# Peptides against a protein of PDB entry 5GWM, part 34

Target 1, 52 residues: chain A of PDB entry 5GWM
Amino acid sequence: DSAISKEDEERYQKLVTENEQLQRLITQKEEKIRVLRQRLVERGDAKGTELN

## One batch from the design tools (peptide; made by RFdiffusion4, then SolubleMPNN)

Design b2_p20_3_s1 (from b2_p20_3, 10 letters changed)
Fold by OpenDDE base, seed 1:
Structure b2_p20_3_s1 (fold): chain B 52 residues (1-52), chain A 20 residues (1-20)
Amino acid sequence: as target 1 above (52 residues)
Amino acid sequence: VEELKKRLEQIKKEIEELKK
């Protein structure tokens, strides 16, 4: 019986939590970038700073 | 955002390794 070690379970739970947090954060940032780019197009303004 | 995406992909790989 492949018992998952306690260490591996704890690591897994941390990674799952971080994964979910990053997915939400990426989605939020990408939407914000989209909105900002659209506003620049609408105004004909110069592009601001690049976001990573 | 690209750095966050790189970290996300790394996490996905580590999760799959833990499932083996």
Scores: peptide ipSAE 0.330, ipTM 0.822, DockQ to the pose 0.702; fails the geometry check
Fold by OpenDDE base, seed 5:
Structure b2_p20_3_s1 (fold): chain B 52 residues (1-52), chain A 20 residues (1-20)
Amino acid sequence: as target 1 above (52 residues)
Amino acid sequence: VEELKKRLEQIKKEIEELKK
């Protein structure tokens, strides 16, 4: 019976939880970067139209 | 973001080692 030790199970659950947290955080930061880039494009377009 | 991705990849490896 290669029973996973209680310590290994607890470590596994902590790693799974951290993995999920990091995945969410990465997604949130990547979305924020996308939004900021879009705002820079919109500001550039606005300035370009004012100069014309 | 890249440092978070590196940590994520490390965690995935540690999870796979615990499943062996």
Scores: peptide ipSAE 0.324, ipTM 0.822, DockQ to the pose 0.685
Fold by OpenDDE base, seed 4:
Structure b2_p20_3_s1 (fold): chain B 52 residues (1-52), chain A 20 residues (1-20)
Amino acid sequence: as target 1 above (52 residues)
Amino acid sequence: VEELKKRLEQIKKEIEELKK
């Protein structure tokens, strides 16, 4: 029974928390990028439809 | 986003090493 040191447990918990935070942040940024790209396409299409 | 993904991957590796 290798007792996990208190230091290793604290390090593990910090890494788990950071992992969850980064996963949420990545998802939020990727969604924002998707929306911005879609708006650019729609604006391009709108300009194309107005000019044609 | 790519730098965040790199950090995420590093954290996943460190977590797996702590589980051994």
Scores: peptide ipSAE 0.325, ipTM 0.822, DockQ to the pose 0.674
Fold by OpenDDE base, seed 2:
Structure b2_p20_3_s1 (fold): chain B 52 residues (1-52), chain A 20 residues (1-20)
Amino acid sequence: as target 1 above (52 residues)
Amino acid sequence: VEELKKRLEQIKKEIEELKK
């Protein structure tokens, strides 16, 4: 049974926090892309921009 | 968004390695 080191626990907590932040950020950006695409459709615009 | 998804996937791998 390998006990996790204090350094590995601190790294784990940072990675978990970043993971949660990225999941929220991805969801927010995907929703924003959806809204922008819908606005382009409503305006009759033929072209949108791709986001990464 | 794709670059954020790539980073997310890398973090998930690092988390799984730390749990071993």
Scores: peptide ipSAE 0.328, ipTM 0.822, DockQ to the pose 0.679; fails the geometry check

Design b2_p20_5_s2
Fold by OpenDDE base, seed 3:
Order: sequence, then C-alpha cells, then structure tokens
Structure b2_p20_5_s2 (fold): chain B 52 residues (1-52), chain A 20 residues (1-20)
Amino acid sequence: as target 1 above (52 residues)
Amino acid sequence: DIRELLEELRQLREELKKLQ
C-alpha cells in the first residue's frame, strides 16, 4: 500500500478546493450570461409589442 | 492522482477565461 504522504494529501485537498471554487465562478458567470440573454429577449419582445 | 487534478484545474481556468 503506497500510503499517501501527509504533504501529498494536503496538496490534493488544496487542488480539490481550488477546482470547486473555479467551478462555482464558472456557474455564476453562466447564470449571469443566461440572465442577460433573457433580459435581451424580454426587451426585444417589449419593443415588438410597442411597435405593433 | 494529483496530476489529474492539475489537468482539471487547467481546464477550469481555460473555461473560466472563455466566460470572461
């Protein structure tokens, strides 16, 4: 059994935590893009209804 | 493997960069 060293476990856990943080930032940006696109659609629809 | 996590970290950084 290659016992993982304490230092390797700490490095592993640091990388896991950093990856989780980056994934949360990605998800937040994707949601922001979704909301902005939805607002553009709603504004487009509002202009279409105002011009007709 | 720590090397796999380093690669995943790199991929996430590149994905984040595309969304900036």
Scores: peptide ipSAE 0.047, ipTM 0.629, DockQ to the pose 0.094
Fold by OpenDDE base, seed 4:
Structure b2_p20_5_s2 (fold): chain B 52 residues (1-52), chain A 20 residues (1-20)
Amino acid sequence: as target 1 above (52 residues)
Amino acid sequence: DIRELLEELRQLREELKKLQ
């Protein structure tokens, strides 16, 4: 059984942590886009697709 | 652009998944 080395385990744990951080950032940006688009629709602003 | 940044983050996440 090629047990994963301690060094390889530490590398994989870093990748897992970075993936979770990226997922949180994605969710935050998706929610921001959703809220801004909804406010533009409620205001009758046709520019809801120009969000930068 | 928030949409461009969101797409870049999605790509980076998928790259990390390929390394696991």
Scores: peptide ipSAE 0.044, ipTM 0.620, DockQ to the pose 0.242
Fold by OpenDDE base, seed 1:
Structure b2_p20_5_s2 (fold): chain B 52 residues (1-52), chain A 20 residues (1-20)
Amino acid sequence: as target 1 above (52 residues)
Amino acid sequence: DIRELLEELRQLREELKKLQ
C-alpha cells in the first residue's frame, strides 16, 4: 500500500488549492488583456495591432 | 503526484509573472 504521509497529503492539497487559485487569476488577467486590446483596436490605436 | 503539482505550480507562477 503506497500510503503517503499525512504531511505529504497536506502539502498536496495546499498545492492543488494554490494551482486552482493561480489558474483563476491567470484567466482573469488574460481576459483583461483581451478587453484592453479590443478597446485599442476599436479606437483605431496602432498600439492595439503591435501588442503580441 | 507531488512532483507534477510542483512543476504545474512553477509553470503557473511563471505565466502569471508574464501577465503582470
Scores: peptide ipSAE 0.047, ipTM 0.624, DockQ to the pose 0.100
Fold by OpenDDE base, seed 2:
Structure b2_p20_5_s2 (fold): chain B 52 residues (1-52), chain A 20 residues (1-20)
Amino acid sequence: as target 1 above (52 residues)
Amino acid sequence: DIRELLEELRQLREELKKLQ
């Protein structure tokens, strides 16, 4: 019965929490990139309509 | 497995660095 030590369980839970926090930060940065790209497209479309 | 979580944590840190 290799019961995981309390210290190993606490270490595991810390790693799970850190991974979830990093994943949320990645998602927030990806959304920021999406919004910036969309604003560049909207500005490009406005210039394209002025040239037509 | 803690080894799998350590590898996922390394991958997430590298992805975060590419998005900075």
Scores: peptide ipSAE 0.045, ipTM 0.625, DockQ to the pose 0.095

Design b2_p20_5_s3
Fold by OpenDDE base, seed 2:
Structure b2_p20_5_s3 (fold): chain B 52 residues (1-52), chain A 20 residues (1-20)
Amino acid sequence: as target 1 above (52 residues)
Amino acid sequence: DIKKLIEELKQLKEKLKKLQ
């Protein structure tokens, strides 16, 4: 029976936790980029309406 | 599969670097 060693299980759980943390950081950066782009559009549209 | 998780971790690290 190739029982997963305790060391392999601990390594697996560390990798799962690190992947989840990295995915959360990616999502936070993507949302920050989205919000900044939206604010640039809103500022551009406000200037466009003043020129018309 | 630990090999699959290692590869996913590498891909996530590279994606994060592109967003920094």
Scores: peptide ipSAE 0.045, ipTM 0.605, DockQ to the pose 0.094
Fold by OpenDDE base, seed 5:
Structure b2_p20_5_s3 (fold): chain B 52 residues (1-52), chain A 20 residues (1-20)
Amino acid sequence: as target 1 above (52 residues)
Amino acid sequence: DIKKLIEELKQLKEKLKKLQ
């Protein structure tokens, strides 16, 4: 039985956890970029309506 | 597959750097 050593399983689980953390951080940054772009559009639209 | 997971982790780290 080529059972994955306890050390290999612990290493694998650390890499899984780090991958999930990085994926969450990417999603949070992508959402922050979306919100900032939306606020720039809303500010542009507010200035456009004041000039008419 | 630990080798596949290591490669996926490297790709995520590179994607994260491009968003900083």
Scores: peptide ipSAE 0.045, ipTM 0.605, DockQ to the pose 0.094
Fold by OpenDDE base, seed 4:
Structure b2_p20_5_s3 (fold): chain B 52 residues (1-52), chain A 20 residues (1-20)
Amino acid sequence: as target 1 above (52 residues)
Amino acid sequence: DIKKLIEELKQLKEKLKKLQ
């Protein structure tokens, strides 16, 4: 039985946790970018409506 | 193989860092 060393298991769990944190940060940045782009579109549309 | 899983997670971590 290739017993996973306690050190290898702890290293694996640290990498899992860090990847989950990175994924959350990416999702938060993507949502912020989406919201900012939407606000720019709405402001562009408002200016287009004022010009008509 | 835990060594393989560790390597796969390192590669995933590097991919995620490039998306930040």
Scores: peptide ipSAE 0.060, ipTM 0.632, DockQ to the pose 0.037
Fold by OpenDDE base, seed 3:
Structure b2_p20_5_s3 (fold): chain B 52 residues (1-52), chain A 20 residues (1-20)
Amino acid sequence: as target 1 above (52 residues)
Amino acid sequence: DIKKLIEELKQLKEKLKKLQ
């Protein structure tokens, strides 16, 4: 049983934490992009309603 | 597996760079 070294366990935990942080940052940026795109659509639709 | 996690981290870093 090759016991995971303490250094490998600490490295693994750092990588887990970093992945979770990056996933949260990606989700936040994707949501911001979604909101900005939605505002552009709403502004485009507002111009479309001026043509009616 | 640490190797799988390293690869997932690399993929997430590349996704994050594309969103910056």
Scores: peptide ipSAE 0.045, ipTM 0.604, DockQ to the pose 0.094

Design b2_p20_5_s4
Fold by OpenDDE base, seed 4:
Structure b2_p20_5_s4 (fold): chain B 52 residues (1-52), chain A 20 residues (1-20)
Amino acid sequence: as target 1 above (52 residues)
Amino acid sequence: DIQKQIEELRQLKEKLEQLK
C-alpha cells in the first residue's frame, strides 16, 4: 500500500473541488439556456395565440 | 472550454486514484 503522500492528497482534493465548481458552472449555464429557450417558446406561442 | 477543463481534471483525478 503506497500511502499517497500528503502533498498528492492535497493536490487530489484541489482537483476534486475545482471539478465540482466547474460542473456547477456548467449546470448554471445549461439552466440559463433552458430558461432563454422557454422564453422564446412562450413569445412564439403568445404570437401564435394572438394569430388564432 | 469548461467541459474540456472538467475532462482534464477528471483525467488527472483518475491518475491520482490509480496511485492509491
Scores: peptide ipSAE 0.066, ipTM 0.643, DockQ to the pose 0.056
Fold by OpenDDE base, seed 1:
Structure b2_p20_5_s4 (fold): chain B 52 residues (1-52), chain A 20 residues (1-20)
Amino acid sequence: as target 1 above (52 residues)
Amino acid sequence: DIQKQIEELRQLKEKLEQLK
């Protein structure tokens, strides 16, 4: 088991943290899209035509 | 593209794990 360099471990931890942040951002955007679609359904066709 | 960025980070993470 070649001990990974301190630089490789620091790079790995940055990638883990950034991946988790991006995953949270995707989930937040997907939830926002779901909520917007639900609001269009609840309001009927009257507001669906104003969103170009 | 956030999904592309996640996949690139996942692939880099996997490569680093394979070097341990």
Scores: peptide ipSAE 0.067, ipTM 0.645, DockQ to the pose 0.050
Fold by OpenDDE base, seed 3:
Structure b2_p20_5_s4 (fold): chain B 52 residues (1-52), chain A 20 residues (1-20)
Amino acid sequence: as target 1 above (52 residues)
Amino acid sequence: DIQKQIEELRQLKEKLEQLK
């Protein structure tokens, strides 16, 4: 049985941790974009209601 | 195979870096 080398396990765990960090960063950016788009809509709706 | 899993994660990392 090809025992997983300690070096291969350490490389695997580093890549897992780094990918989880990158995924969290992407999710944070996507949520920020969503919030900015929502604020743009709310400001558009507020201007439409003030003109009526 | 652990080497295959390491390569799959490396490819995922590269894809995630391209989405930054």
Scores: peptide ipSAE 0.051, ipTM 0.630, DockQ to the pose 0.060
Fold by OpenDDE base, seed 5:
Structure b2_p20_5_s4 (fold): chain B 52 residues (1-52), chain A 20 residues (1-20)
Amino acid sequence: as target 1 above (52 residues)
Amino acid sequence: DIQKQIEELRQLKEKLEQLK
């Protein structure tokens, strides 16, 4: 019986879970970069409107 | 093959850690 050992299944599931956690952290950093860029644009627009 | 799948996930984890 070439059944996946319980140890191999547990190791596989740990690696799946860790990869999903890392993907979520990357997405959170990308969203934070987007928000910071948007705030820089809004500050640039505010200075442009005060000079006119 | 489960050992091949484990190795593929380990390589994916390493790539994700480099982007952290």
Scores: peptide ipSAE 0.049, ipTM 0.630, DockQ to the pose 0.059

Design b2_p20_8_s1
Fold by OpenDDE base, seed 1:
Structure b2_p20_8_s1 (fold): chain B 52 residues (1-52), chain A 20 residues (1-20)
Amino acid sequence: as target 1 above (52 residues)
Amino acid sequence: EIQQLLQELRQLREKLEKLK
């Protein structure tokens, strides 16, 4: 039985937790970028309608 | 398994850095 050492299991669990935190942070940043791009489009459309 | 998580963690850090 290749029992993973207690040290390797603790290291693995830390990496899993850090990975999940980084995935959440990436999702939050991607959503913020999406919202900022959408606001730029809405401002572009508003200026385009004022010039006609 | 641990080597794969280390690779995934590196890839996530690189992706996160590109989003700063």
Scores: peptide ipSAE 0.049, ipTM 0.602, DockQ to the pose 0.092
Fold by OpenDDE base, seed 4:
Structure b2_p20_8_s1 (fold): chain B 52 residues (1-52), chain A 20 residues (1-20)
Amino acid sequence: as target 1 above (52 residues)
Amino acid sequence: EIQQLLQELRQLREKLEKLK
């Protein structure tokens, strides 16, 4: 029975937690980019509709 | 398992840098 050492388990849990934190930061940045792009499109479309 | 998480961590860091 290769019992995972307590040190290996602690190392594994640190990596899991760090990956989850990075995934949350990615999701937050992706959403921010999406919202900013949408606002730029809406402003461009508003200018395009005012010129027609 | 640990080697896979290290690879996933590197991929997440690379994605995060591309979103700056």
Scores: peptide ipSAE 0.046, ipTM 0.606, DockQ to the pose 0.093
Fold by OpenDDE base, seed 2:
Structure b2_p20_8_s1 (fold): chain B 52 residues (1-52), chain A 20 residues (1-20)
Amino acid sequence: as target 1 above (52 residues)
Amino acid sequence: EIQQLLQELRQLREKLEKLK
């Protein structure tokens, strides 16, 4: 049984933590893009209803 | 595996760059 060295475990935990942080940042950016797109649609719909 | 996490980390970095 090759016991994972303490150094390899510390490297693994750093990679897990970094991946979780990157996933959160991606989700936050995707949500911000969604909100901005929705505001553009709402402004387009308001102009479309004013022309009818 | 550590190699799988390194691959996932690279993919997440590439996805993050496309969202800048």
Scores: peptide ipSAE 0.044, ipTM 0.602, DockQ to the pose 0.092
Fold by OpenDDE base, seed 5:
Structure b2_p20_8_s1 (fold): chain B 52 residues (1-52), chain A 20 residues (1-20)
Amino acid sequence: as target 1 above (52 residues)
Amino acid sequence: EIQQLLQELRQLREKLEKLK
C-alpha cells in the first residue's frame, strides 16, 4: 500500500492550483490576442471600403 | 503522477512566455 505521503499530497494540490491559474492566464492572453487581431482586420477592411 | 504535473507546469510556463 503506497500511501502518498501528506507532504506529497500537499505538493500535488499546490501544483494543481498553480496549473489551473496558469491555464486561466493563458486563455485570457489568447483571447486578448484574438481580439487585437480581429480589430486590426476590421481596421484594414474599413480603409479598403473608403477607397471604392 | 507528480512528475506529469511538473512537466505540464513547465509546458504551461513556456506557453505563457511565448504569449508575452
Scores: peptide ipSAE 0.045, ipTM 0.604, DockQ to the pose 0.092

Design b2_p20_8_s3
Fold by OpenDDE base, seed 3:
Structure b2_p20_8_s3 (fold): chain B 52 residues (1-52), chain A 20 residues (1-20)
Amino acid sequence: as target 1 above (52 residues)
Amino acid sequence: DIQELLEELRQLREQLQKLK
């Protein structure tokens, strides 16, 4: 069994770290979209209540 | 596998681009 080279392990850890950073950025953008959609709904409901 | 992580990285970059 060829043990993973030190170079391949260092490359692996860099890719893991980069993937985790990208996943955090995705989650932050998804949460921002969720909050903006929620604010749009709340403003729609407020206008509906004021017009009645 | 390094090739698997490269593919995951590509997929994450594509997902991030769709959310911009």
Scores: peptide ipSAE 0.048, ipTM 0.600, DockQ to the pose 0.092
Fold by OpenDDE base, seed 2:
Structure b2_p20_8_s3 (fold): chain B 52 residues (1-52), chain A 20 residues (1-20)
Amino acid sequence: as target 1 above (52 residues)
Amino acid sequence: DIQELLEELRQLREQLQKLK
C-alpha cells in the first residue's frame, strides 16, 4: 500500500477544512433566509389583521 | 478519495453561489 505522501495528506486536510467552512457559510445563509422570510410573514399577518 | 473531495468542494461552491 503506497503510504499517502505528506504533501497529499496536507492537501487533503486543506480540502476537508475548506469544505467544513463552506458548509458553515451555507447553513448561515439558509438561516438568514429563513429569518427574513419569517419577518415578511409576520409583517403580512399584521397587515391582514388590520384589514379584517 | 481526493477526487471525491474535489467534487464535494465544487458542489458546495455552487450551492453557496445560489444563496448569494
Scores: peptide ipSAE 0.044, ipTM 0.597, DockQ to the pose 0.092
Fold by OpenDDE base, seed 5:
Structure b2_p20_8_s3 (fold): chain B 52 residues (1-52), chain A 20 residues (1-20)
Amino acid sequence: as target 1 above (52 residues)
Amino acid sequence: DIQELLEELRQLREQLQKLK
């Protein structure tokens, strides 16, 4: 039974945790981009309605 | 395996940098 050494398991778990943290930061930035794009559309529509 | 996780970590860092 080639049990993964305790050191390799601890290294693996650190990489998993770091990847999860980076994925959360990516998701937060993507959501911020989505919200900013939505606000630009809403402001564009408001100006278009005032000119008619 | 650990090598696959290291590659995934590099890809996530690259994606995060593109969104910064």
Scores: peptide ipSAE 0.045, ipTM 0.599, DockQ to the pose 0.092
Fold by OpenDDE base, seed 4:
Structure b2_p20_8_s3 (fold): chain B 52 residues (1-52), chain A 20 residues (1-20)
Amino acid sequence: as target 1 above (52 residues)
Amino acid sequence: DIQELLEELRQLREQLQKLK
């Protein structure tokens, strides 16, 4: 009585896994941006242009 | 570079929205 085929479940699980991976990458980049912005505030604008 | 990181973050968000 599965409302979805095995193939549809496998496709869905692939999308879920991809979303979780992308969300982790977003969180990592957001944290790095936060740290770099904080360093700009602490060091002043002159060193800010050198931050990647 | 902060602008590079912001652009990469934007691209990842757009990819997530395509999966929703």
Scores: peptide ipSAE 0.033, ipTM 0.587, DockQ to the pose 0.524; fails the geometry check

## One batch from the design tools (peptide; made by RFdiffusion4, then SolubleMPNN)

Design b2_p21_1_s1
Fold by OpenDDE base, seed 3:
Structure b2_p21_1_s1 (fold): chain B 52 residues (1-52), chain A 21 residues (1-21)
Amino acid sequence: as target 1 above (52 residues)
Amino acid sequence: EVEELVRELEQLKEKLKELQA
């Protein structure tokens, strides 16, 4: 059996935390993109209904 | 292991850069 060192455990925990933070940022950006695209669709539909 | 998380971190950083481009 190989025991994990304290340094390896600390590094592991830092990487877990950073990965979670980056994943949250990615999700937030992807959601923002989705919302903006939806707004463009809605505006396009509104413009179409207004002109016709 | 730690090396796996390093690879995952680099992948996430790259994905984030792509979304920022």
Scores: peptide ipSAE 0.045, ipTM 0.599, DockQ to the pose 0.088
Fold by OpenDDE base, seed 4:
Structure b2_p21_1_s1 (fold): chain B 52 residues (1-52), chain A 21 residues (1-21)
Amino acid sequence: as target 1 above (52 residues)
Amino acid sequence: EVEELVRELEQLKEKLKELQA
């Protein structure tokens, strides 16, 4: 029975943790970009509405 | 399993770089 070595398990867990951290950071940045773009659109639309 | 996680991690790092550019 080939059991995973302690070293391999520790490496695996480290990669899992790093992956989860990066996924959270990506989600946070994507949400920030979405909010900023929405605000820019709303400001542009407001100016367009005022000009019309 | 470890090799798959390495590939996924590299993909996430590239995605993060794209969002920072």
Scores: peptide ipSAE 0.045, ipTM 0.599, DockQ to the pose 0.090
Fold by OpenDDE base, seed 5:
Formats: C-alpha cells, sequence, structure tokens
Structure b2_p21_1_s1 (fold): chain B 52 residues (1-52), chain A 21 residues (1-21)
C-alpha cells in the first residue's frame, strides 16, 4: 500500500496551484507585450500615412 | 509525479523572469 501520505498530497496540491498561477501570469504578460507591440506598429503606420 | 511538477514550476519561474527582463 504505497499510498501517498497526507503531507505529499498537500505538497502536490501546492505545486499544482503555483504552476497554474504562474501559467496565468505568463499568459497575461505575453498578451500585454502583444498589445504594446501592436500600439507601436499603429503609431508607425500613422506616421507613414501622414507622409503619403 | 511531484518531481515533474517541481521541474515544470522552475521552468515557468525562469520564463517569467525572462519576460520581466
Amino acid sequence: as target 1 above (52 residues)
Amino acid sequence: EVEELVRELEQLKEKLKELQA
């Protein structure tokens, strides 16, 4: 009966929760980077349209 | 597997640091 101890289960659940939190944070930051890059492109496009 | 989760978590922490740099 190599059942997981209560301590091991608690540790496992903490790691799962932290992993999920980090994944969400990474996704949020990557999306923010995408938005900022898009705004930079839009500013560049605006300058190009003014020259034409 | 607890050891696998530890490895994945450390990889995510490293990726987060790279995004903050």
Scores: peptide ipSAE 0.045, ipTM 0.597, DockQ to the pose 0.089
Fold by OpenDDE base, seed 2:
Structure b2_p21_1_s1 (fold): chain B 52 residues (1-52), chain A 21 residues (1-21)
Amino acid sequence: as target 1 above (52 residues)
Amino acid sequence: EVEELVRELEQLKEKLKELQA
């Protein structure tokens, strides 16, 4: 019938877990990029202040 | 439903590759 097999349910749960892990990894990398960009801006502002 | 999850996972894998490049 329309009942999902145990094997299909286990496979689905593995895909859900992998999806969540990849989402977390992407978020972590995006945050790292944000922090690095912010540090570059802060360094640029410091150089601009010295030139003024 | 499972096919949609697989497509989303593949899209996330491609986004991860773009961030690593």
Scores: peptide ipSAE 0.045, ipTM 0.599, DockQ to the pose 0.089

Design b2_p21_1_s2
Fold by OpenDDE base, seed 2:
Formats: C-alpha cells, structure tokens, sequence
Structure b2_p21_1_s2 (fold): chain B 52 residues (1-52), chain A 21 residues (1-21)
C-alpha cells in the first residue's frame, strides 16, 4: 500500500502553496514593469508629436 | 513517488526565489 505519510502530504501542500504565492508575486512585478514601460512609451510618443 | 515530487517542488521554489531577486 503506497500510503503517503501525513507528514509528506503536509510538506507537499506547503510547497505547492509557497510556489503559487511566489509565482503570483513574480507575475505582479512583471505586470508593474509592463505598465511602467508603456507609460514611458506614451510619454515618448507625446514628445515626438510635439516636435513634429 | 511523492518524495520525488516534493524534491521537484523544492527545486521549483529555489528557481522562483532566484527570479524574485
């Protein structure tokens, strides 16, 4: 009987949860970087249109 | 089986921590 120990199940669940949290944090930071880059492009385009 | 999966998740956690820095 391949009964997973209670301790192994608890370790597995903790690692799954922690990895999901870390992935969400990375995604949030990447989205923030994307938004900041987009704002820089929009400002650059506005300056370019003023010069033309 | 489950021990191998736990080890894979630990390796994934390590990679995610490296990317977080």
Amino acid sequence: as target 1 above (52 residues)
Amino acid sequence: DIKEEIEELRKLKEKLEELKK
Scores: peptide ipSAE 0.041, ipTM 0.588, DockQ to the pose 0.058
Fold by OpenDDE base, seed 5:
Structure b2_p21_1_s2 (fold): chain B 52 residues (1-52), chain A 21 residues (1-21)
Amino acid sequence: as target 1 above (52 residues)
Amino acid sequence: DIKEEIEELRKLKEKLEELKK
């Protein structure tokens, strides 16, 4: 049985946890992008050309 | 200002996606 070592399991669990943290950060950035795009629409700047 | 902030956040998202792979 190619049972992974305890050390390999611990390394894997660290990578899983890190991946979950990165996913949360990605989601936060996506939501911030959505909010900023909505602010451009609300300002009537449909092309985003007047706002730097 | 808002356009620049969107671009910076997009670049950060891209870097995080690259690290996730």
Scores: peptide ipSAE 0.036, ipTM 0.575, DockQ to the pose 0.437; fails the geometry check
Fold by OpenDDE base, seed 4:
Structure b2_p21_1_s2 (fold): chain B 52 residues (1-52), chain A 21 residues (1-21)
Amino acid sequence: as target 1 above (52 residues)
Amino acid sequence: DIKEEIEELRKLKEKLEELKK
């Protein structure tokens, strides 16, 4: 039975944690993009595409 | 301003997706 070393387990857990953090950041950016696009639509109905 | 912010956030998202691969 290939026992996973403690060092390998710690390295794996760091990679898992980093991946979860990146996924959360991606989700936050996606939500922010959605909100900003919605604001552009709402303002576009009133002002057209004048927003920078 | 909002269009520029969307583009910046899109670029940041893309970079994060690249790091995820």
Scores: peptide ipSAE 0.037, ipTM 0.584, DockQ to the pose 0.375; fails the geometry check
Fold by OpenDDE base, seed 3:
Structure b2_p21_1_s2 (fold): chain B 52 residues (1-52), chain A 21 residues (1-21)
Amino acid sequence: as target 1 above (52 residues)
Amino acid sequence: DIKEEIEELRKLKEKLEELKK
């Protein structure tokens, strides 16, 4: 059993943490895009109701 | 193997960076 080098474990944990951070940033951007799109739809609907 | 797992995580990081662009 090649004991996992402490250095390899530290590298592993760093990459896991960094990838999780990147995934969270992507998810936050996607959610912001969703919210902005929804607001554009709501504003479009409001303009439609004002014209009618 | 931890070396293999580290390489897989590097590939995942690359994919995430591409999606962030």
Scores: peptide ipSAE 0.042, ipTM 0.594, DockQ to the pose 0.058

